# Peptides against a protein of PDB entry 3OGK: the designs that were tried, part 190

Target 1, 307 residues: chain A of PDB entry 3OGK
Amino acid sequence: ATPDRLSRRFPNLRSLKLKGKPRAAMFNLIPENWGGYVTPWVTEISNNLRQLKSVHFRRMIVSDLDLDRLAKARADDLETLKLDKCSGFTTDGLLSIVTHCRKIKTLLMEESSFSEKDGKWLHELAQHNTSLEVLNFYMTEFAKISPKDLETIARNCRSLVSVKVGDFEILELVGFFKAAANLEEFCGGSLNEDIGMPEKYMNLVFPRKLCRLGLSYMGPNEMPILFPFAAQIRKLDLLYALLETEDHCTLIQKCPNLEVLETRNVIGDRGLEVLAQYCKQLKRLRIERGADEQGMEDEEGLVSQRG

## One batch from the design tools (peptide; made by RFdiffusion4, then SolubleMPNN)

Design b1_p26_3_s1 (from b1_p26_3, 8 letters changed)
Fold by OpenDDE base, seed 4:
Structure b1_p26_3_s1 (fold): chain B 307 residues (1-307), chain A 26 residues (1-26)
Amino acid sequence: as target 1 above (307 residues)
Amino acid sequence: MLEELELYVEPEPNYRREQLMKRLAE
């Protein structure tokens, strides 16, 4: 399809999702032009799709100029922007978005590759947005943003229900968790072992409504922090957890309401059996092969979940 | 009843996975 054909056919379009070509390797090993350029689409959006409120670019090339044009064209009418595995922009582009689209509800940059100039975009978002419901910069490498801005966002955006972040030290997010009273989903962060403080995470307090969770680098020593609310967990991302088979079994047994599980094949046959036994509401299962590969000789657990 | 099953035999490399593997190797 072409941008002009789209606008002629659907002048009142409210939601647009563009998907570029999939990549088979690390993002930095694939040429930047592997995906399509959003420029012609943004031009068409700006000129002819004046009711568009939701934009999702997946594996596209997006420049700061594209973001600036989009931001100014849609302004407070833009409710959703998803830069999913995109590249070509800097934090200046993000700043333009949050500056002009002050009523944005969903902002996603998951797995996008960008040049980080500063943390102003998050600060601007914190200062002016009260509408945010979903914030997702999962699998990104922001180093210049402040966890205090994230806390401010949580305090000001009372409808904030889902937040996925990069490598923030979890202890730096204590204030965020306290402020995010309606948060239902959290993914990312970084749990870091400290020989001198083996229980440094034990006193973490999570939002009361939290039911979808993925803590990066969570090991068996940190896992107990989930036990007080494990029964209300509905989605669990263990793809980047440091849990072995037995740890999976322990945690799964405590999550009878689990609906979605994402993990590595370290879960093993035993973990799958436990999953089938205790998680009768399971709807989606993702198993990823990792360096800690264990055999999955028996699919009994998988079969049981389907039966 | 399970509605969706995703099996990744060769997952796409990413930053967090690489960090994970480093930690697993320690």
Scores: peptide ipSAE 0.306, ipTM 0.863, DockQ to the pose 0.588
Fold by OpenDDE base, seed 2:
Structure b1_p26_3_s1 (fold): chain B 307 residues (1-307), chain A 26 residues (1-26)
Amino acid sequence: as target 1 above (307 residues)
Amino acid sequence: MLEELELYVEPEPNYRREQLMKRLAE
């Protein structure tokens, strides 16, 4: 489909999702010359799709100019922007979006590759947005953004229900969690083991409604922080957890209301058995092969046809 | 009942996975 044909056929389009061709490389490994530029689409959006409120670009090349044009064209009418595994932009483009689209409800840049110039975009978002419901920069590398801005967002956006972040130290997000009273989903962060202080995370307080969770690099020492509310957990992302098979079993037993589990092959047949036994509401299961498989072909931490 | 099963044999590389692998190797 071409942009012009789309607008002619659907002039009142409210939601647009563009999917670029799958790319073999991700995260700063994507060549910029593989095509999939959003530019012609942004032009068409600006000119002819005047009712568009939701834009989802997946695996496309997005420039700062594209984002700026989109931002100015849709302004406060833009409710959703998802830059899903996109590349080609900088934080200046993000700044333009949050500056002009102050009523945005969903902002996603999960697994996008970008150049980080500063943290102004998140600060601007924090200063002016009260509508945000979903913020997702999962699997991104922001080093210049402030967790304080995230806290401000949580305080000001009372409908904020889902936040996925990069490598924030979890302890830096204490204020965020306290402020995010309606948060239901959190993914990302960074749990960092400290041999000298093994319980440094034990006093972490999560939002009361939290039920979808994926803490990065969570090990067995940190896992107990989930136990107080494990019964209300409905979705777990353990893809990036440092849990062994037995740890999985321990946690799963405490999550009888689990509906979605994402994990690695380390769960093993044993973990799957426990899952079947204790999680009767399970609806979706994702299992990735990971480093755990290496050299463990005969270990319990391997999912086989038995599971 | 399980409604969806996703098996990823060769997941695409990402930053977190790379960091995970580093930590697993420690």
Scores: peptide ipSAE 0.287, ipTM 0.851, DockQ to the pose 0.620
Fold by OpenDDE base, seed 5:
Structure b1_p26_3_s1 (fold): chain B 307 residues (1-307), chain A 26 residues (1-26)
Amino acid sequence: as target 1 above (307 residues)
Amino acid sequence: MLEELELYVEPEPNYRREQLMKRLAE
């Protein structure tokens, strides 16, 4: 479909999702000559899609100008913006979004590649937004944003239920976790082992409603921080955990209400057996091939096709 | 029981995977 055709056919469109690199079934959605730019779509949104409140760009090229135009066109009517694996913009574009769309509920830039100018966008969001429900900059490399702003967001946005972040040191998020009283999902951060302080993270207090979790670089020494609330965990992301097969078994046994597990093939057939034994409510399982396979000689540490 | 199984045989590289692999190699 073309932007002009879209607006003519669906003038009251409320949600738009564009994929720059579509799967086989979606190839007809983007003309070949567009190069994956959102510009023509943003133009159409600005001019003709006045009911649009949700925008999802996946693997698209997005400029700061595009974001600025979108922000000004939709303003407080924009409730959801997802920049999913996009590129081409800077934090200035993000600043424009949060400045003009002060009632945004979902802001995602997961796995997007951008130039970081400053941390003003998160500060602006913290200062003016009270509507945020989902904030996701998972798998991004911010270095200039402040954990304090994240804490402020948690205090001001009482409907905040899901937050996924980049490489924040987890200890810097203590204030955030305390403020995020209604948080149900957290992913990201960085656990950094300290040989001189093995219990560095043992006093972390998580939000009481937390049930979907993925801590980056969590090793077996840090894993016990989950044990007090393991029984309420419904979704667990171990894709970036430093857990071996035995560690998986230990943790899984403590999560009887687990519904979704995402992990690497290091879980092995043994881990899968434990999973089947203890997690009777499991609905979805994601297994990625990881570096654990390299040098792994124990067959039990690898997921086989036996099933 | 299991409703959905996702197997990523060749997952795309990303920053965290790279960092993870680095740490696993230590």
Scores: peptide ipSAE 0.317, ipTM 0.867, DockQ to the pose 0.564
Fold by OpenDDE base, seed 3:
Structure b1_p26_3_s1 (fold): chain B 307 residues (1-307), chain A 26 residues (1-26)
Amino acid sequence: as target 1 above (307 residues)
Amino acid sequence: MLEELELYVEPEPNYRREQLMKRLAE
């Protein structure tokens, strides 16, 4: 499809999702006229798609100018922006979005590659937005944003239900969790082992409605923090947990209402057996072959065709 | 009943996975 054809065929389009080429292509020399650039689409949105409230770019090249144009064109009518595995922009582009789109409900930049200039975009979002429902910068490398701004967002956005973040120390998010009373999903953060304080996370209080969870770098020592509410967990992202096969078995047994599990091959056939036994509501299972399996000598940590 | 099974034999590299591997190596 072409931008001009889009507006002619769907002049009242409210939601647009554009998918670029696989990410590997982004590392190649891409011609200026390649369809992977959002520029012509943003132009069309600005001129002819005035009902558009949801934009999802996947694996696209997005510049700050593109974001600025989109932001100004849609302003408070923009409810959803997803920069899914995109590249080419900086935090200035994000700042423009949150500055002009004050009623944005979903802001996603998961696994996008960008240049970080400052944390102003998150601060601006915290200062002016009360509509946010989903915030997702999972698997990004923001280093200049403040957990305090995240807390402010949680306090001001009462409909905030899903937040996925980068490498925030989990203890820095205590205020956020306290403020995010309606939060149902949280992924990311960073659990960091402290030999001098092995139970530093044991008193962590999670939002009462939390049922979809993926704590990064969670090991067996930290895993017990989930046990008090494990029965209400419906989705677990263990892709980036430091759990072995036995740890998986332990946790899975405590999650009888689990519907979605994402994990690595370390779960093994044994873990899959436990999963089948205890998680009767399981609907979706994702298993990635991680690099960690190459070092595993124990066959229990491998998913075979027998499992 | 399991409705969807997704097996990723060669998952795409990402920052989080790289950090995970570093920690696993510690």
Scores: peptide ipSAE 0.329, ipTM 0.871, DockQ to the pose 0.614

Design b1_p26_3_s2 (from b1_p26_3, 8 letters changed)
Fold by OpenDDE base, seed 1:
Structure b1_p26_3_s2 (fold): chain B 307 residues (1-307), chain A 26 residues (1-26)
Amino acid sequence: as target 1 above (307 residues)
Amino acid sequence: SLEELELDVEPEPNYRREKLMKKLAE
C-alpha cells in the first residue's frame, strides 16, 4: 500500500513501523519503488495521520528535513520515535525532535549512522523532558554528548526505566546511576582495564532495580561488580564482553533468574551446559559467531600453512 | 523452557563489534 492508501484506510493509526527490507507479507503494503526513504511517509504522517503517537523506522534513509517535519507535525503527541539502523541524518535532526517533541517517552537510534555536529540534542532533552522512559543510542558513536546531561535526564525523568548508550567511560556515569532510581535496564558504556588499578570499578553502585544489563568490554576482572545483584539479573547482554568460556560459566552460575542471554559462541558447549543447569527460567538465547573463532581459525590457518 | 533460540553465524559489522575484536586481539 502507498502512504496515501494507508492514511485512507487507517486514518486513526497510532503506531507505524516501516522496514526498508519488508518481509514478503509487507510487499503488498509497501510499493517496491519507494526505496528506503521515509520522506513520502513523513509527508503522509504530517498531512493525514493526526493521531500517530509511535513511529519506528528500520533500515530507512532519514534526513534532517524528514525529522524536522515529523517533529513539527506531531509535536508533543509523539511518544515514540525509533530510528533503528537508519542513516542520512545529523544531530540537527535529533535536536529538532527533542525540541518539538517535549513529551517523548521512547527515543531510539540504535545502530543508526549519522553525522555528529554537537551534543545539543542531549542537552535540550535534559533541559526540557520529564517524560522519557526509554533512551537508546546503543552502538552509536557520539563523542560530543555529555554524561552530565544523561545524569540530568535521570534526575528529571522519574519513569526512566531503560537506557542504552555508546562508549561512555562507566565511571563518568556514576552520577547517572545514582540519579536513575527506577532504572531497570542499562546497556553500553565502556569498561577500560587499568593494570595499575585493578579495583577501578569495584565501587560502582548500580540502580537497585537493575535487572537487564550489558556492560561493554567487561572482562573477568570487572565481572565481580555484578555479583552483588547477579541473582536479580533477568537479561544479560554479553555480546561485547571480554569473557572466556570459564568466565561465562562463573557468571551464569550466579544468575539463577536469567531469562534472556545474548552472547558469542565463546560460551561453548560447556557454557551451554552450565546455562541449562543453573538458569531454569531461560526463555531466550542469542548466540553470535564472534571474533573468538576468527582468531582461532586464523591461528589454525597460520599453523596449517607453516605446516 | 527455552522459547526462542537465535543463532547469528554472520553478524553484521558494527562499531562495538569492531572495537571488541581489536581489544580481543590485544
Scores: peptide ipSAE 0.386, ipTM 0.903, DockQ to the pose 0.535
Fold by OpenDDE base, seed 5:
Parts: sequence; C-alpha cells; structure tokens
Structure b1_p26_3_s2 (fold): chain B 307 residues (1-307), chain A 26 residues (1-26)
Amino acid sequence: as target 1 above (307 residues)
Amino acid sequence: SLEELELDVEPEPNYRREKLMKKLAE
C-alpha cells in the first residue's frame, strides 16, 4: 500500500500501524536505514487523515521532522503514539510530541534507538499531561531524564496503569510508586545489589494494584520484596532477572495466579515442572536462550509443558 | 492449559540483555 492510496480509501481512519521489515541488528548498532521511512506516511497523515488518533510505527525510520509534523498535525487528537523499534530521531522529536500532543494517553518508544540530547521531553510531559495511561520506554538508554518527572507524571495522571522504564535505580522510584496509585504494570528499573546493605530494597512499597512486573537485575536477595503481593501477580518478566533455577522455583511457587511468564532457559526442567504444578492459570510462556546457558551445558533440551 | 508458547533461541541483542550478561559474568 502507498500513503496516497490509504487516504483515498480510508479518509476516516482512526488507527494506523506501519511495520517495516525486520532487521537483525544490535540495539546499539542499528543501521540508519534498517527500516522504511515514515516521512511519506506522516505527510499523508498530516494532510488527509484528520481523524487519526493512534499511530504505531514498528521498525521504521522516524526523524525529528517527522515527529514534529505529526505532532502539529494531530495535536491533542493524538491519543497513542508507539515508536516500536524505530530509529532516526532524537529527544527533540519526543519533546515535540509531548509539547503539542498534551492529551496523549499512550507513549511508547520501546526498543527504539535515538540520540539523547536532554531530558526535556519527560519534563514537559510531566508538566502538562494528565491523560497518560501507558508510558513505555523499555529497552532504551536514557541518561538525562529525571525520576522526579516520572513521579510527577504518576501524581498528575490518575489513569496511569502501565509504566516501563530504563535503568532507573529502583530506590529513586519510591516516590513514583507512592504516587502511581492505579499502576498495574511496571517493568524496568535497576536493582543494584549492595553487599554492605543486604536489606537495601526490603522497604520498597509497590502500588497496591501491581500485578504485571519485570524488575531488571533482580537477584535472589531482592526477590523477597515481591513475596507480600506474589499471589496477585499475573505477569512476570524475568528475562533480565538474576535468578537461577532454584530461585525461579521459589518465586513461581508463590505466584499461583500467574498467567504470563517470560524468562530464560535458566528456568530449566525443574522450573517448568514447578510452573506446571503451581501456576494452573498460566496462559503464555516465553523462554529465551540466555548467556547463562553456559552454566547449564549438561541440559541438552528444554521440555515445554502445556498442561 | 498453556495457550501460547514462544521460544526464542537467538534473541536479538539489546541494551538490557547486554547489561544483564555483564552482571552475570561478575
């Protein structure tokens, strides 16, 4: 399909999802031309798709100019923007989006590659948005954004239900968690073990409705912070946890209502058995091959159980 | 019963996975 044909056929389109061709690339080594350019599509959106409120670009090349044009064209009518595995833009483009689209409900940049100039985009979002429901910059590298802005967003956006972030120190998100009263999903952050402070994270208070969780770099020493609400956990992302097989078994046993699990091969056959035994509501299972497989050289295969 | 199973035998590198690997190597 071409942009010009799209508007002629669907002038009242409200949601658009564009998918570029998949590319095998490292997160930090994505070729500049790894996806299709959104420019002609943004032009068409701006000129002819006046009812469009949801835009999802996946594996596309998106420039700051594209984002600026989109932002100005749709303004407060834009409710959803997903830059899913996109590249070619900077934080200036994000700033334009949040500046002009003040009623945006979903903002996603998951696994996108961009140049970070400053943290103004998150600050602007914090200062002016009260509509946000989903914020997702999971698998991104932001070094210039403030956890305080995230807290402000949580305080001001009462419908905020899902937040996925980069490598914020979890302790810096205490204020965020306190403010995010309706938060159901959280992924990301950074747990950093301190040998001198084994109880460093034990006083963390999570939002009461939290049921979908993926804490990055969570080890067995930090895992107990989940135990008070493990029974209400429906989804666990353990892809980036520092848990061994036995740790998986321990945690899984405490999550009888688990519906979705994402983990690495480290779960092992034992973990899968425990999963089958204790998680009777399990619907989806994702297992990635991880580098920790080197420690499991004796296991020739992973048997999946669908019981 | 399990409705969906996804096995990724060659996951694409990403920032967090790389950092994880470094931590695991410590």
Scores: peptide ipSAE 0.350, ipTM 0.892, DockQ to the pose 0.608
Fold by OpenDDE base, seed 3:
Structure b1_p26_3_s2 (fold): chain B 307 residues (1-307), chain A 26 residues (1-26)
Amino acid sequence: as target 1 above (307 residues)
Amino acid sequence: SLEELELDVEPEPNYRREKLMKKLAE
């Protein structure tokens, strides 16, 4: 559909999801200028889609001007913005969004590529938003944002239930976790092993309702921090954990209520057997081929057709 | 029982995967 046709057909549209570049674009099978710009859609939103409150752009080219126009057009009526694997914008565009859309509930930029100018967007969000429920900049490379702003957001947004972040040192998020009393999901951060401080993370206090978790770079030495609440874990993202097959087995045995597991093929047939034995509520399983396969010397770390 | 199985044999590269690979190589 074209933007103009969309508005004519659905003048009262409240939610819009646009999908852009196919996966083939990752291999340069299609040119970058294939037409996946959000500009004409933003124009149409601004002019004719006056009830739109949720926008999801996936694999689209989004400029700062597009974001600025969208922000001003929808203002506090915008509840959801998802920039999913998008590109073409800077943090200035994000700043415009959070400045004008002060009642936004969901802000996602997972796996988006952008130019980072400063951390003002997160600061502005922290200063003015009390509505946020979902914040997701997972798999992004923000270096200029402050964990203090994240803490402020947690303190002010009582409905905050899901937060996915980049490479914050987990210890810098202690204040955030204390403030995020209703947080159910957390992914990201960075666990950094310190041989001189083996108990570096053992005193971490997680939100009481936390049940969906994906701590990045968690190794077997850090894994025990999950044990006190492993029974309440319903979703695990282990895609970026430093766990071997046996570590998977250890953790899975402690998560009898696990419903969703995402991991690498390092789980192996052994891990899958343990999963089947202990996780009777499992509904979704995602296994991706990881770098582990190149280093695997035995069959235990490989998922075979037998498993 | 399991309702959905997803096997990604060629996951798209991303920042975290790259960093993970570096850490695994250490």
Scores: peptide ipSAE 0.384, ipTM 0.902, DockQ to the pose 0.661
Fold by OpenDDE base, seed 2:
Structure b1_p26_3_s2 (fold): chain B 307 residues (1-307), chain A 26 residues (1-26)
Amino acid sequence: as target 1 above (307 residues)
Amino acid sequence: SLEELELDVEPEPNYRREKLMKKLAE
């Protein structure tokens, strides 16, 4: 089916998710000749899908013009925009979205590739949005956005529950954490070890409801910052942590209510045993093969099929 | 009980993973 067929069949569609790599069953819905461009879909949304409030593009090509058209067409009716691993746009497109869609609740651009012109989009979002619940630019490289704007967003958006960011120095987010009173999930940032300041991060104060966490580049020296609230942690993203097998064991023992764990193969069979022993609420486990294997001398650092 | 197990034996490269690898190599 084409976009026009979709609108005719589902004129009251409220949520649309498009994947650039369609399943075989979706072949008839997304012609190969479209090359993964969202343009024809944005056109159809603008013309015929007037009830649409949620848009999720995954692995699609999205231009600034597409974003501008979408923004103007849906305006404050747009509640969710997810640019999931998309490419082709700049921060100008993001600016258009946040300028016109001031009641957006979910804004995601995780793993998207874009040209960064300035930080105006985040500033505009901070100045005008009070509805935001989820902000996710995880795995992106923004250099021109301000952590102060993130703090402002936290202050103004009282329903903000999930924030995932790029490589902000965690200490620059102190104000954000203080303001984000209802935050339940945080991923990203950057922990940067300083030999001259071993306790650099020990005084970090996290939001009281924080239970889903993924701090990037967290090593064993920083790990203790989690201990005061480890019992309330439900989800851990350790994919980008600098933790060894023993560190995993230490942390896992302190998280008896853990439901979701994402980590690398460095957890090892030993870590999995500890996980099974202490985390009885565990529902989901993701293990990635990481670079740890290339330097691993101890077989305990490898996950086997035994466990 | 565990409901979902995901093993990614060849994860796609990304910026953060690349930076992580660099840090691990130090």
Scores: peptide ipSAE 0.380, ipTM 0.901, DockQ to the pose 0.552

